# Ledger of designs, part 85: peptides against a protein of PDB entry 6D0Y

Target 1, 225 residues: chain A of PDB entry 6D0Y
Amino acid sequence: ETEDHLESLICKVGEKSACSLESNLEGLAGVLEADLPNYKSKILRLLCTVARLLPEKLTIYTTLVGLLNARNYNFGGEFVEAMIRQLKESLKANNYNEAVYLVRFLSDLVNCHVIAAPSMVAMFENFVSVTQEEDVPQVRRDWYVYAFLSSLPWVGKELYEKKDAEMDRIFANTESYLKRRQKTHVPMLQVWTADKPHPQEEYLDCLWAQIQKLKKDRWQERHIL

## One batch from the design tools (peptide; made by RFdiffusion4, then SolubleMPNN)

Design b2_p17_5_s3 (from b2_p17_5, 9 letters changed)
Fold by OpenDDE base, seed 1:
Structure b2_p17_5_s3 (fold): chain B 225 residues (1-225), chain A 17 residues (1-17)
Amino acid sequence: as target 1 above (225 residues)
Amino acid sequence: DEEKQKAIEELEKLAKS
């Protein structure tokens, strides 16, 4: 494959096709593996770019990387390192929207057997430990809790299967923080009916409730995210 | 943030399956 053709293949994977997505991903993984000796750097950059810029294809690209990692372990490692480096850069630049997405992407890489569950647990332990930092704005504490909780739909099942005790500790610390943090209420967002008022719930409390329900349901999502 | 970046660097070293 030519360099230009590789770009097209990577960008268009998962689009309308006569074949199944799984078949297309397996085929593309084979093509990319064969071209790594000549185009490794280009392929790496392309995958990093589409992973970051096409969030609607998150699971497509995590799956593709999982397939590539199985074929070429070193390349898989280089990709993970590149994404982690990007996460560090995003945090340093206070680009928190990109950062939270990257955390979610890395979380799904655990599900694709690219990142080890214990390593992700350790990262989340560090995230939640921010809630214990002194002399920092609550927005910082809230963001790391948000990043953790909002990633669990992609990785919670795997982490609890392998590290249930550690995850329970993280959950306990999270719950404790949520109980003691300052909450903002927006009465104008309350829904009122003649029969029953529906108060607006604070966003982290709402997310926490959703994650608790997901956990209770053994991490089986009711609706496709 | 620096301390958290260090933690992420640890992940960078250990995360690969």
Scores: peptide ipSAE 0.040, ipTM 0.720, DockQ to the pose 0.017
Fold by OpenDDE base, seed 2:
Structure b2_p17_5_s3 (fold): chain B 225 residues (1-225), chain A 17 residues (1-17)
Amino acid sequence: as target 1 above (225 residues)
Amino acid sequence: DEEKQKAIEELEKLAKS
């Protein structure tokens, strides 16, 4: 395949086709694997770019990387390394929107067997441990909790299946932090929906409630987020 | 694989690094 054609294939994967998505992804993974000897750097750059810039195709590209990792373990490692570098760069640049997305992407890579569950648990333990740091802005603590919680729709099931005890500890620490953190001092707004009044929750409290519900539902989503 | 293991270790230490 020419470089231009590879770019087209990578960018357009997951779009409407006569074949199944799984078949297309497997086929593309095979094509990419075959071209790695000649175009490894180009393919790596392309995958990193589309993974980062096309959030609507997150699961498509994590799946593709998962398939490719199964074929070429070293390439999978290089891809993970590249994404981690990008995450570090985003954090350094205070690009928190990109950073949180990258955490979600890496989380779904666990689901695709590119990153081991214990490694992701360790990362999340470190994330939540930031809440215990002294003399740091609450915005930093809040972001790491947000990054953790926001990623659980993609990886919570796998992590609890593999590391339930560790995840329970992380959840306990998260809950403890959410109870003691300073909340925005605004008048409480109550929203009336279907004659059931509920307070307008702060965004982390709301997210926590959603994740608790998801956990209770055994990590099965009933609606598309 | 050493390279992948290193990358994973970097992931594990991300919040503290």
Scores: peptide ipSAE 0.098, ipTM 0.779, DockQ to the pose 0.019
Fold by OpenDDE base, seed 4:
Structure b2_p17_5_s3 (fold): chain B 225 residues (1-225), chain A 17 residues (1-17)
Amino acid sequence: as target 1 above (225 residues)
Amino acid sequence: DEEKQKAIEELEKLAKS
């Protein structure tokens, strides 16, 4: 495969095809594996780019990376390192929208057996530990909690299956923080719909409620959160 | 930020273990 062709294959995977997505991904993984000796750096850069710029294909590319990792474990490691480096850069640049997406992407890599569950738990422990730090702006604390909670739809089931005690501790710490944090005061607004009226809630409280329900539902999603 | 960077670095080291 030529370099340009590899780019095309990587960018177009998941588009309409006569074959199943799974078959296409397996095929592409094989092609990429074969070309790693010649194009490892290019493939790595391409995968990192599409992971960041094509969020609509999150599960496609995490699955692809999972397949590649199974074929070439070292490459999988290099990819994870690259993504973590990008996450660090995003945080330093205050690009929090990209950062939170990268956390979600990394979270789904746990399902694809690219990142070990204990490592992800450790990262989330570190995220939530920010809430316990002194002299840290609340907006920063809120973001790390948001990053944690908003990633759980992708990885919560796996983490609780393997690290339930640790996850419970993280949840307890999160709940404690949410109770004590300052909340913006807005006029009480009730949203009335034909189906069910509900009061307007602060965004983290709302997300917390959604995640608690998801947890109660054994991490079975009815809607994408 | 430095502490959190270290935490992420720990993930980097452990992610494949």
Scores: peptide ipSAE 0.040, ipTM 0.717, DockQ to the pose 0.017
Fold by OpenDDE base, seed 5:
Structure b2_p17_5_s3 (fold): chain B 225 residues (1-225), chain A 17 residues (1-17)
Amino acid sequence: as target 1 above (225 residues)
Amino acid sequence: DEEKQKAIEELEKLAKS
């Protein structure tokens, strides 16, 4: 495959086909694996790019990476390294929207057997521990809690299956922080009216309530978050 | 394998880095 053709294949995966999505992903993984000896760097860059620029295909690309990781374990590691570097760069640049998306992407990689559940739990423990830092802006504390909570729809089930005790501790610490943090009024993009299913609420408190419901439902989504 | 392990360690320490 040429570089241009590889780009096309990677960008268009998941589009309508006579074959199933899984079959297409397995096929593409095979093609990419075969080309790694010649185009590893290019393929790595392409996958990182589409992962960041096509959020609507998050689960498609995490699945693809999972398949590639199964075929080439070292490549999976290099991909994770690249994504972590991107996350660090986004945090350094205060690009919090990009950063939270990357955390979510990494979280879904746990489901794809690219990142081990204990490692993700350890990361989230560190995230929530930021709430205990003194003399730092609340926006920093809030962001790490948000990054944790907003990633749970993608990985909460897996983490609780393997590390329930540790997750409960993280939840307890999160709840404690949410109770003591300063509440601020920020404009919401949606209008809250009496006919809405949820009343107007501070965004982290609202997210917490949604995650608690999701946990209660054993991480089976019944609502659009 | 060693590189992947290092990446995992970086992930675990992300918030403290």
Scores: peptide ipSAE 0.097, ipTM 0.779, DockQ to the pose 0.019

Design b2_p17_5_s4 (from b2_p17_5, 9 letters changed)
Fold by OpenDDE base, seed 2:
Structure b2_p17_5_s4 (fold): chain B 225 residues (1-225), chain A 17 residues (1-17)
Amino acid sequence: as target 1 above (225 residues)
Amino acid sequence: SEEKERAIAELRELAES
């Protein structure tokens, strides 16, 4: 395959096709594997780029990487390293939106058997442990909690299935932090609905409530039609 | 696996810094 053709294939995967998504992903993984000896660096760069720039295709590309990892384990490792490096760069550049997305992406790689569940649990444990450090600004502590909680829709089920005790500990620490953290003192707005008035929740408290509900629902997401 | 674990470990270290 030519470099341009590979780029096209990678960018367009998951779009409307006569074939199933699974078939297309498997096919593309095979093509990419075959071309790794000649185009490894380019393929790695392309995958990293589309993973970052096309968040709407997160699960498509994590699945693709999962398939590639199964075919070429070393490449999977190189990809993870590249994404971690990008996460570090995002944090250095204060690009917190990209950083949190990358954490979500890494989280979904657990579902795709690219990253081991215990490793992700350990990472989140370290994230939440930042909340216990007094020399760290609250904005930093808040971000790690946000990164953890906002990633759970993608990986919470898997982590609780395999590491429930450890996850419970992380949740307890998170809850403790959320209770004691300083909240911005602004006039609270109330959203008046036909049913009842709802106070505007602080964003982390709101997210926590959502995650608690998701956990209660056994990590089954509901969609509004 | 070792390479991946190192990458994750680096992320852990980042969180601790």
Scores: peptide ipSAE 0.059, ipTM 0.766, DockQ to the pose 0.018
Fold by OpenDDE base, seed 5:
Structure b2_p17_5_s4 (fold): chain B 225 residues (1-225), chain A 17 residues (1-17)
Amino acid sequence: as target 1 above (225 residues)
Amino acid sequence: SEEKERAIAELRELAES
């Protein structure tokens, strides 16, 4: 495959086809694997780009990377390194929206067997440790807590199955921080009347409550009638 | 959501293939 054709294939994966999505992903993984000897750097760049620019295809690309990782373990590692580098750059640039998305992407890579659960736990430990830093803006501390909590719907189950004790420690530290941080009240818009389904709360407190409920439900979400 | 659960299950299955 040519470089231009590879770009097209990567960008269009998941679109309507005569074959199943699974078949298309496996097929594309095979094509990309075959071309790695000649186009590894290009493929890495392409995958990083589409991962960032096409968030609606998040699970498609995490799955694709998972398949590639199974075929070429070294490539999977290089991809993770590239994404982590991008995360660091986003943080340096104060691009918090991109950064939190990247954290979520990395979190889902755990489900795709690209990142080991213990490694993700270690990352989240590092995130929550920021809450203990002195003489830093609260927005920084809040963001790392947000990044952690907002990723748990996608990876919390796996992390607790593998590292329950460590996760409990992270949760305890998070709870402690949330209790002592300065709270800011802003106007909220709700579709529901009164205070249902969620009471008027500060956004991190609200998220914390939701995650606690999710944890209590063993990370199985329930539908509200 | 159920959609998320299905997605996660699918991801794991595909990744293990």
Scores: peptide ipSAE 0.018, ipTM 0.570, DockQ to the pose 0.038; fails the geometry check
Fold by OpenDDE base, seed 4:
Structure b2_p17_5_s4 (fold): chain B 225 residues (1-225), chain A 17 residues (1-17)
Amino acid sequence: as target 1 above (225 residues)
Amino acid sequence: SEEKERAIAELRELAES
């Protein structure tokens, strides 16, 4: 059955093969394109599902979608719309782990030329704007900042290359929020090593510091965050 | 990540070919 075959192909892409990953992705993109007239909805659902359930293959599937988008621009748009809808549903369901992953996935789609940089900037502007809203729990504001910052390793370089001024504004607003937000007062745990002492840092402050360093390093990662 | 950069590079190479 063709549908079962497509599911298998999509799920197994990126696994060890005699062919290169590039060749496999290009081949699969061609197969999927050819089947879109008959199985667009199924393919769309499958891609959305694997994107959510197989985070270890994030870059594989973003690349695949990028290739498909190049072949069929309309399908790419429909895929993005589906993913955005899923993101909204995850947020409504308070599934924040899924939501943040989806933001990262969408972020990497910018690199794959599926989502325009200005659109992603606008999304992040919306995220950071939550910090300025009244009557919103801090935990929710913190999450949007976390979602933004934690996605920058995937898209920060591209966004600053194209929208540096807007990104700087977002950073300024983020910094301002981080300075004024309430922090939990817990006994500071200082970890001592033979080399250097490392104080325990609040998770957002720590992430902020890491992202600032990444930015200073021209978005070249020395280690996986 | 290294995987990310590799994937991006691969995509670009494919697009150019």
Scores: peptide ipSAE 0.021, ipTM 0.592, DockQ to the pose 0.042
Fold by OpenDDE base, seed 3:
Structure b2_p17_5_s4 (fold): chain B 225 residues (1-225), chain A 17 residues (1-17)
Amino acid sequence: as target 1 above (225 residues)
Amino acid sequence: SEEKERAIAELRELAES
């Protein structure tokens, strides 16, 4: 297969087909595996690109990488390394929107058996440890807590199944920080709802409450229409 | 969601086989 053909296959996966998405992903994984000896670098670059630029296909590409990782662990490792490198670059550049997305992507890779649960726990420990740093703006501390909490819908179940004690410690540290931090209360514009029966909750406190509820519900989310 | 769960389940089966 030609290099251009591989690009087309990778970019178009998940689009309408007579076959199931799962079948298409398995098929593509097989094709890519066969072509790795000749086009590994190209395939790696393409996967990294689409993973970053097509967030609507996050689960498609995490699943694809999971399938590839199962076939070729070395390639899976190289992909993870590339994504982590990109995350580090985003953090250094203070590109928080890209960074948080990458954290979510990496989190879902745990479900796809590409990243080990202990490794993800270690990363989150590092994130929450930022709350302990001195002479650091609260916005920095808040973001790392946000990145952690906002990723738990993707990986919380897996992490608690395997590292419950460590996760509990992270949660305790997070809760402690949230209690002592300065809270920002900004009035929200009433656009869609005329009545505000409930006061606006601070975004991290709100997220914390949602995650606590999710944890209580055994990390199972109800489908929202 | 459901699609994601199916995909994850398939990956788990592959990992176990």
Scores: peptide ipSAE 0.021, ipTM 0.587, DockQ to the pose 0.040

Design b2_p17_6_s1
Fold by OpenDDE base, seed 3:
Structure b2_p17_6_s1 (fold): chain B 225 residues (1-225), chain A 17 residues (1-17)
Amino acid sequence: as target 1 above (225 residues)
Amino acid sequence: SDEETKKLLEEAAKAAE
């Protein structure tokens, strides 16, 4: 395979075809595995790029990485390391939108058996621990809580199945922080004639409520969060 | 610090492998 051809295959996976997505992913995984001896670096870069730039294909690429990891564990590890490095770079650059997506991507890799549940729990423990940092902007604390909570739809079930006690602790710490943090109220943009019986809820409080409901529902998503 | 957090994230991810 040429480098250009590999790029095409990776970028276009999941698009409409006569075959099932599963079969296409398995086939692509085989192709990529076979080409690793010659194009390892290129394949790694391509996967990192599409994982980052094509959020609409999140589950496609996490699944692909899962398949590759099963075939070549070392490559899977290198991919994870590259993604973590990208996350670090995003955080350093204050690119929080990219960063939160990367956290979600990494979260879904737990479901694909690429990242161990305990490691993800440890990462989230680190995230929530930021709420305890002194002399830092609240926006920093809020973002890490947001990153944690907003990733739970992808990984909460798996983490609670394996590390329920630790997750409960993280939740308790999160709840405690949310109760004591300063609320930044944004004026409601509503029609003048509209008299809503309920005020608009602060975004983190709203997310917290949604996650609590999801947890109560045994992490079975019944609505769009 | 941001750097400390970044390091911890990397360590956690590496531990999964």
Scores: peptide ipSAE 0.130, ipTM 0.748, DockQ to the pose 0.018; fails the geometry check
Fold by OpenDDE base, seed 4:
Structure b2_p17_6_s1 (fold): chain B 225 residues (1-225), chain A 17 residues (1-17)
Amino acid sequence: as target 1 above (225 residues)
Amino acid sequence: SDEETKKLLEEAAKAAE
């Protein structure tokens, strides 16, 4: 396959086809594997690009990477490293929207058996540990909690199945932080919505409640968060 | 390796410090 053709294949995967998505992904994984000797760098770059730029295809590309990882473990590792590097760069650049998406992407890679559950737990432990940092803006602390919580719909089940004790600790620390963090806008919003059945809640508290419910429901989603 | 990945993931947040 030519580089241009590979780009087309990667970008268009998941579009309307007479074949199932799964079969198409398997086929594409095979094609990519075969072309790795000649186009590894290009393929790696392409996958990283589409992973970042096409969030609507998150599960498609995580699945693709999972399939490819099963075929070529080294490439899978390189891809993960590239994505982690991108996450670090995003964080350094204060591109938090990209960063949180990357965390979600990495989270779903756990389901695709590309990233080990303990590794993801370790990352989340590190994220939540930011809440304990001194002399940092609350926005930083809040973001890492948000990144953690907002990723759990993708990976919470797997992590609790593998590392329940560690996850409970992370949850405890998260809860503790949420209780003590400043909520400057909540009181004002509550005043305006005091008579409503569903008063406006601070976004992290709301997310926390949703995640707690999800956890209680054994990570079976009743609705998309 | 899984260990290397773990290390990288652990360091992700620290890189932003």
Scores: peptide ipSAE 0.246, ipTM 0.847, DockQ to the pose 0.017
Fold by OpenDDE base, seed 2:
Structure b2_p17_6_s1 (fold): chain B 225 residues (1-225), chain A 17 residues (1-17)
Amino acid sequence: as target 1 above (225 residues)
Amino acid sequence: SDEETKKLLEEAAKAAE
């Protein structure tokens, strides 16, 4: 395949076709595998690009990478390294929206058997450990907690199945932090029920509650978080 | 430090299956 054709194939995967998405992804993985000897760098760059720029196709591309990783473990490793590098770059650039998305992407790679569950647990342990660091602004602590919690819809089930004790510890530490952190005292929007005003829950507390519910529901998402 | 944290994250996530 030509480079231009590869770009087209990678970018357009997931679009409507007569075949199933899984079939298309398997086919594309086969094509990419065959072209790795000649176009590894290009394919790597393309996958990193679409992974970053097309968040609506997160699960499509994580699945594709999973399929490709199963065919070529070395490439899978290189891809993960590239994504981690991108995460580090986004953090350095204070692009926290991209950073949190990348964490979510990496999280879903665990489901696709590209990243080991213990490694992701270790990463989240590191995230939550930031809350214990001294002389760090709360906004940074909050971000790491947010990045952790907001990624759990994509990986919580797998991590609890394999590392329940470790995850419980992370949750306990997170809960402890959320209880002791300073909450903003700015005016908040209110929900009115039965003529009683109820302030909107703080965003991290709200997310925590949602994740707790998700956990209680055995990580079966039944609504949009 | 932030850099140490980033490095640790990289090391952890680098362990691919």
Scores: peptide ipSAE 0.136, ipTM 0.744, DockQ to the pose 0.018
Fold by OpenDDE base, seed 1:
Structure b2_p17_6_s1 (fold): chain B 225 residues (1-225), chain A 17 residues (1-17)
Amino acid sequence: as target 1 above (225 residues)
Amino acid sequence: SDEETKKLLEEAAKAAE
């Protein structure tokens, strides 16, 4: 494949086709593998770009990377390294929306056998440890908790299956932080016209409750969070 | 390797602090 054609193939994967998505991804992984000797850097940059800029295709590209990693383990490692580097850059630039998305992307790579579960647990341990820092703004502590909790729909099942004790400790620390943090109560318009007012819940408390419910349901989602 | 990836992920979290 030519360099320009590779860009088209990578960007358009998952679009309407007569073949199954899995078949298309397997085919593309084969094409990319064959072209790595000549276009490794280009392919790496393209995959990083679409991974970052097309969040609607998160599972498509994590799956693609998983398939490619199975074919070329070294390339998979280089991709992960590039994504981690991008996460660092996003955090330094205070681009928290991109940063949280990258955490979710990395989380789903665990399901695709690209990142080991213990590695992700270690990262989340470090995230939650930020809540124990004394001279850090609460908004920063809240963000790390949010990044952790909001990623669990993608990887919580796998992490608990392999590292349940460590995950329980992380959950305990998270719960402790949520109990002691300052809560902001902003009046919001209530859509509920019932006789009993609907109780308002702070966004992190709400997310925590949702994740606890998800955990109780063995990480099988009944509804989209 | 898995160990190298683990180290990188840990470093990323620390750098964010």
Scores: peptide ipSAE 0.236, ipTM 0.843, DockQ to the pose 0.017; fails the geometry check

